# Peptides against a protein of PDB entry 5OOQ, part 3

Target 1, 227 residues: chain A of PDB entry 5OOQ
Amino acid sequence: YREDVRQVVTHPANALSFLQPGRLVEISVNGKDNYGWGAVVDFAKRINKRNPSAVYTDHESYIVNVVVNTMYIDSPVNLLKPFNPTLPEGIRPAEEGEKSICAVIPITLDSIKSIGNLRLYMPKDIRASGQKETVGKSLREVNRRFPDGIPVLDPVKNMKIEDEDFLKLMKKIDVLNTKLSSNPLTNSMRLEELYGKYSRKHDLHEDMKQLKRKISESQAVIQLDDL

## One batch from the design tools (peptide; aimed at target 1 R119)

Design b2_p30_8_s3 (made by RFdiffusion4, then SolubleMPNN; from b2_p30_8, 14 letters changed)
Fold by OpenDDE base, seed 1:
Structure b2_p30_8_s3 (fold): chain B 227 residues (1-227), chain A 30 residues (1-30)
Amino acid sequence: as target 1 above (227 residues)
Amino acid sequence: KKKEEEEKKKKEKEEEEKEKEEKGELILPS
Protein backbone atom coordinates (compact mmCIF):
# COMPACT_ATOMS: atom_id res chain seq x y z
CA TYR B 1 0.00 0.00 0.00
CA ARG B 2 2.81 2.50 0.73
CA GLU B 3 4.39 1.68 -2.62
CA ASP B 4 1.03 1.99 -4.40
CA VAL B 5 0.51 5.37 -2.75
CA ARG B 6 4.05 6.32 -3.78
CA GLN B 7 3.33 5.33 -7.38
CA VAL B 8 0.26 7.58 -7.44
CA VAL B 9 1.94 10.48 -5.63
CA THR B 10 5.05 10.37 -7.84
CA HIS B 11 3.10 10.10 -11.09
CA PRO B 12 3.80 13.19 -13.28
CA ALA B 13 0.14 14.23 -13.23
CA ASN B 14 0.33 14.61 -9.44
CA ALA B 15 3.98 15.21 -8.55
CA LEU B 16 5.15 17.86 -11.04
CA SER B 17 2.96 20.64 -9.64
CA PHE B 18 4.67 20.08 -6.26
CA LEU B 19 8.24 19.96 -7.59
CA GLN B 20 8.81 23.70 -7.37
CA PRO B 21 12.32 24.97 -6.61
CA GLY B 22 13.17 24.28 -2.98
CA ARG B 23 10.56 21.52 -2.49
CA LEU B 24 11.87 18.90 -0.10
CA VAL B 25 11.85 15.35 -1.42
CA GLU B 26 13.05 12.13 0.17
CA ILE B 27 15.36 10.36 -2.26
CA SER B 28 16.01 6.68 -2.74
CA VAL B 29 17.85 5.85 -5.96
CA ASN B 30 17.07 2.37 -7.30
CA GLY B 31 15.52 1.47 -3.94
CA LYS B 32 18.99 1.10 -2.34
CA ASP B 33 20.82 4.43 -2.27
CA ASN B 34 19.07 6.53 0.36
CA TYR B 35 20.17 10.15 0.16
CA GLY B 36 17.57 11.30 2.68
CA TRP B 37 15.83 14.62 2.19
CA GLY B 38 17.01 16.82 -0.65
CA ALA B 39 15.78 20.05 -2.25
CA VAL B 40 14.41 20.30 -5.78
CA VAL B 41 16.33 22.59 -8.13
CA ASP B 42 14.22 22.06 -11.24
CA PHE B 43 12.76 19.37 -13.46
CA ALA B 44 12.53 18.69 -17.17
CA LYS B 45 10.91 16.20 -19.47
CA ARG B 46 13.35 13.45 -20.30
CA ILE B 47 14.53 13.79 -23.88
CA ASN B 48 16.78 11.24 -25.48
CA LYS B 49 18.66 13.22 -28.13
CA ARG B 50 20.25 10.02 -29.47
CA ASN B 51 16.95 8.16 -29.64
CA PRO B 52 14.04 10.62 -29.92
CA SER B 53 11.63 7.69 -30.24
CA ALA B 54 12.60 6.35 -26.81
CA VAL B 55 9.51 5.68 -24.73
CA TYR B 56 9.86 6.07 -21.00
CA THR B 57 7.44 5.02 -18.31
CA ASP B 58 5.57 7.89 -16.67
CA HIS B 59 7.83 7.71 -13.60
CA GLU B 60 10.97 7.72 -15.79
CA SER B 61 9.75 10.38 -18.25
CA TYR B 62 10.98 13.36 -16.18
CA ILE B 63 14.31 14.23 -14.63
CA VAL B 64 14.37 16.09 -11.33
CA ASN B 65 17.56 17.83 -10.27
CA VAL B 66 17.93 17.76 -6.49
CA VAL B 67 20.48 19.07 -4.02
CA VAL B 68 21.54 16.44 -1.51
CA ASN B 69 23.89 16.93 1.44
CA THR B 70 24.61 13.21 1.93
CA MET B 71 26.80 12.46 -1.10
CA TYR B 72 29.87 10.41 -0.20
CA ILE B 73 32.88 12.73 -0.31
CA ASP B 74 34.92 10.42 -2.55
CA SER B 75 32.07 9.89 -5.02
CA PRO B 76 33.03 10.81 -8.61
CA VAL B 77 30.67 13.82 -8.65
CA ASN B 78 32.61 15.33 -11.56
CA LEU B 79 31.23 12.50 -13.73
CA LEU B 80 27.63 13.55 -13.01
CA LYS B 81 25.92 14.64 -16.21
CA PRO B 82 23.08 17.13 -15.96
CA PHE B 83 19.76 15.57 -16.91
CA ASN B 84 21.21 12.04 -16.98
CA PRO B 85 19.52 9.98 -14.25
CA THR B 86 21.84 7.03 -14.92
CA LEU B 87 24.35 7.81 -12.21
CA PRO B 88 28.01 6.86 -12.66
CA GLU B 89 29.40 3.96 -10.67
CA GLY B 90 30.58 5.07 -7.23
CA ILE B 91 27.92 7.79 -6.89
CA ARG B 92 26.40 6.91 -3.52
CA PRO B 93 25.33 8.39 -0.21
CA ALA B 94 27.82 8.48 2.63
CA GLU B 95 27.53 5.61 5.07
CA GLU B 96 27.63 6.03 8.83
CA GLY B 97 31.00 7.50 9.82
CA GLU B 98 31.83 8.64 6.27
CA LYS B 99 32.12 12.29 5.27
CA SER B 100 29.50 13.76 2.98
CA ILE B 101 29.36 16.65 0.54
CA CYS B 102 26.63 18.59 -1.21
CA ALA B 103 25.83 17.61 -4.77
CA VAL B 104 23.17 18.15 -7.41
CA ILE B 105 21.99 14.80 -8.72
CA PRO B 106 19.51 14.10 -11.52
CA ILE B 107 16.85 11.60 -10.47
CA THR B 108 13.65 10.19 -11.92
CA LEU B 109 10.26 10.50 -10.24
CA ASP B 110 10.62 6.82 -9.34
CA SER B 111 13.51 7.78 -7.03
CA ILE B 112 11.22 10.03 -4.95
CA LYS B 113 10.21 8.21 -1.79
CA SER B 114 8.21 11.10 -0.34
CA ILE B 115 7.36 14.71 -1.16
CA GLY B 116 7.67 17.04 1.81
CA ASN B 117 5.13 19.62 2.86
CA LEU B 118 7.98 22.13 2.96
CA ARG B 119 10.05 24.30 0.61
CA LEU B 120 13.41 26.00 1.02
CA TYR B 121 14.44 29.30 -0.46
CA MET B 122 16.72 28.33 -3.31
CA PRO B 123 19.64 30.37 -4.62
CA LYS B 124 19.07 31.80 -8.10
CA ASP B 125 22.15 30.01 -9.40
CA ILE B 126 22.63 26.70 -7.62
CA ARG B 127 25.65 25.93 -9.85
CA ALA B 128 27.57 28.93 -8.53
CA SER B 129 30.34 28.25 -6.03
CA GLY B 130 29.12 27.79 -2.47
CA GLN B 131 25.40 27.75 -3.33
CA LYS B 132 24.97 23.97 -2.96
CA GLU B 133 26.64 24.18 0.44
CA THR B 134 24.18 26.91 1.46
CA VAL B 135 21.28 24.63 0.56
CA GLY B 136 23.08 21.83 2.41
CA LYS B 137 23.15 23.98 5.56
CA SER B 138 19.44 24.70 5.16
CA LEU B 139 18.74 20.96 4.82
CA ARG B 140 20.64 20.32 8.07
CA GLU B 141 18.62 23.03 9.77
CA VAL B 142 15.36 21.49 8.53
CA ASN B 143 16.37 18.07 9.84
CA ARG B 144 17.24 19.73 13.18
CA ARG B 145 13.80 21.40 13.34
CA PHE B 146 11.97 18.17 12.49
CA PRO B 147 13.69 15.46 14.58
CA ASP B 148 10.62 13.19 14.25
CA GLY B 149 10.71 13.57 10.46
CA ILE B 150 9.87 16.14 7.82
CA PRO B 151 6.11 16.47 7.24
CA VAL B 152 4.96 14.71 4.08
CA LEU B 153 2.36 16.10 1.68
CA ASP B 154 -1.04 14.60 2.24
CA PRO B 155 -2.09 13.13 -1.14
CA VAL B 156 -5.73 14.09 -0.64
CA LYS B 157 -5.62 17.21 1.53
CA ASN B 158 -2.54 18.86 0.02
CA MET B 159 -2.12 17.28 -3.42
CA LYS B 160 -5.89 17.16 -4.12
CA ILE B 161 -5.74 13.69 -5.65
CA GLU B 162 -9.42 13.01 -6.26
CA ASP B 163 -9.25 9.65 -8.03
CA GLU B 164 -12.00 7.45 -6.56
CA ASP B 165 -9.87 4.34 -6.58
CA PHE B 166 -7.05 6.19 -4.86
CA LEU B 167 -9.44 7.55 -2.22
CA LYS B 168 -10.65 4.01 -1.59
CA LEU B 169 -7.03 2.89 -1.29
CA MET B 170 -6.28 5.64 1.22
CA LYS B 171 -9.33 4.73 3.30
CA LYS B 172 -8.23 1.11 3.35
CA ILE B 173 -4.72 2.11 4.40
CA ASP B 174 -6.16 4.22 7.21
CA VAL B 175 -8.23 1.27 8.40
CA LEU B 176 -5.19 -0.97 8.21
CA ASN B 177 -3.02 1.54 10.07
CA THR B 178 -5.67 1.71 12.76
CA LYS B 179 -5.72 -2.09 12.93
CA LEU B 180 -1.90 -2.26 12.87
CA SER B 181 -1.81 0.05 15.85
CA SER B 182 -4.03 -2.46 17.65
CA ASN B 183 -2.40 -5.65 16.25
CA PRO B 184 1.08 -4.91 14.79
CA LEU B 185 2.30 -8.46 14.05
CA THR B 186 -0.39 -9.98 11.83
CA ASN B 187 -1.03 -7.14 9.38
CA SER B 188 2.60 -6.09 8.71
CA MET B 189 3.60 -9.45 7.19
CA ARG B 190 0.64 -9.57 4.81
CA LEU B 191 1.21 -6.01 3.64
CA GLU B 192 4.91 -6.58 2.91
CA GLU B 193 4.13 -9.79 1.01
CA LEU B 194 1.47 -7.96 -0.98
CA TYR B 195 3.92 -5.16 -1.88
CA GLY B 196 6.86 -7.40 -2.79
CA LYS B 197 4.79 -8.99 -5.57
CA TYR B 198 3.59 -5.69 -7.12
CA SER B 199 7.03 -4.34 -8.14
CA ARG B 200 6.14 -5.01 -11.79
CA LYS B 201 5.65 -2.13 -14.26
CA HIS B 202 1.88 -2.20 -14.33
CA ASP B 203 -0.36 0.64 -15.31
CA LEU B 204 -1.33 2.57 -12.18
CA HIS B 205 -4.98 1.87 -12.89
CA GLU B 206 -4.44 -1.87 -13.18
CA ASP B 207 -2.30 -1.89 -10.01
CA MET B 208 -5.11 -0.16 -8.15
CA LYS B 209 -7.62 -2.70 -9.45
CA GLN B 210 -5.47 -5.60 -8.30
CA LEU B 211 -4.90 -3.92 -4.95
CA LYS B 212 -8.66 -3.55 -4.51
CA ARG B 213 -9.09 -7.28 -5.15
CA LYS B 214 -6.38 -8.27 -2.67
CA ILE B 215 -7.73 -5.94 0.00
CA SER B 216 -11.17 -7.46 -0.50
CA GLU B 217 -9.64 -10.92 -0.18
CA SER B 218 -7.73 -9.88 2.94
CA GLN B 219 -10.90 -8.47 4.48
CA ALA B 220 -12.67 -11.74 3.70
CA VAL B 221 -9.91 -13.64 5.51
CA ILE B 222 -10.11 -11.29 8.52
CA GLN B 223 -13.87 -11.86 8.63
CA LEU B 224 -13.25 -15.61 8.64
CA ASP B 225 -10.83 -15.30 11.57
CA ASP B 226 -13.36 -13.18 13.51
CA LEU B 227 -16.01 -15.98 13.18
CA LYS A 1 -6.28 51.87 15.72
CA LYS A 2 -2.56 50.94 15.31
CA LYS A 3 -2.90 47.86 17.57
CA GLU A 4 -6.00 46.70 15.69
CA GLU A 5 -4.18 47.10 12.36
CA GLU A 6 -1.20 45.11 13.69
CA GLU A 7 -3.53 42.38 14.96
CA LYS A 8 -5.33 42.33 11.58
CA LYS A 9 -1.98 42.06 9.75
CA LYS A 10 -0.93 39.26 12.12
CA LYS A 11 -4.19 37.37 11.47
CA GLU A 12 -3.82 37.86 7.71
CA LYS A 13 -0.26 36.49 7.89
CA GLU A 14 -1.42 33.51 9.97
CA GLU A 15 -4.22 32.82 7.46
CA GLU A 16 -1.76 33.15 4.56
CA GLU A 17 0.62 30.74 6.34
CA LYS A 18 -2.26 28.28 6.92
CA GLU A 19 -3.27 28.54 3.26
CA LYS A 20 0.37 27.96 2.26
CA GLU A 21 0.52 24.96 4.60
CA GLU A 22 -2.70 23.55 3.11
CA LYS A 23 -1.22 23.98 -0.39
CA GLY A 24 2.05 22.43 0.77
CA GLU A 25 3.90 25.71 0.19
CA LEU A 26 5.30 26.24 3.67
CA ILE A 27 8.66 27.92 3.17
CA LEU A 28 11.21 27.85 5.93
CA PRO A 29 13.54 30.81 5.97
CA SER A 30 17.09 29.61 5.37
Scores: peptide ipSAE 0.108, ipTM 0.623, DockQ to the pose 0.482
OpenDDE base, seeds 2, 3, 4, 5: peptide ipSAE 0.077, 0.040, 0.044, 0.100; ipTM 0.597, 0.587, 0.502, 0.623

Design b2_p30_8_s4 (made by RFdiffusion4, then SolubleMPNN; from b2_p30_8, 12 letters changed)
Fold by OpenDDE base, seed 3:
Structure b2_p30_8_s4 (fold): chain B 227 residues (1-227), chain A 30 residues (1-30)
Amino acid sequence: as target 1 above (227 residues)
Amino acid sequence: DEEEEEKKKKEEEEKEKEEEEKFGKLLLPS
């Protein structure tokens, strides 16, 4: 059930509107490498320049650049390629007793464990020297302030996920948390129906993003004509 | 002793307020 919720929350139709610069996200790469909470820099649609016809799953179709403060110090961070979520060998979080550094890593939506209800102020140029470390200090401060964990976005109240099947899923989770009594197997079939509905919302989101870009470009042109 | 405790409490409250203000400046509206 938690994974089912994660799949819905991290779907592009729901997640992308909450991946503003500075948004806190909890990161687990390939279900193995836990980087903890990081801060979103930006995101982009995944483009394969070598194979433009490459089809990605919804959760792999976007790349999110995030600042983490838990990168192992001896990780080959110089081998990180912007917008390549396939991390080089040796890129990993620091283990207990190891030193960590700040890094910007590209991840997929599938590597998001949770989306936080907090957004950091981000430096204008995160690639400039020392800026990642500034974000790293802010991340440490946030973790210090929230010892019981960073507040997670409520899928219903904050993210406005109002799908009936999702609401039923959430109610079942609440009932399970209270009664431990409901069977997990019956809910997998309804996720496919949810994905079908979210795909339509994603098309609308891309259309809105393109429209916002066109409006911004048009406003920039109007401002240039007014100068 | 009471005056020193009250002074310590005020300094702690002021420090907490300064820390809250500093923390607030790190966050953007969600």
Scores: peptide ipSAE 0.331, ipTM 0.745, DockQ to the pose 0.146
OpenDDE base, seeds 1, 2, 4, 5: peptide ipSAE 0.325, 0.321, 0.327, 0.328; ipTM 0.739, 0.737, 0.739, 0.741; seed 2 fails the geometry check

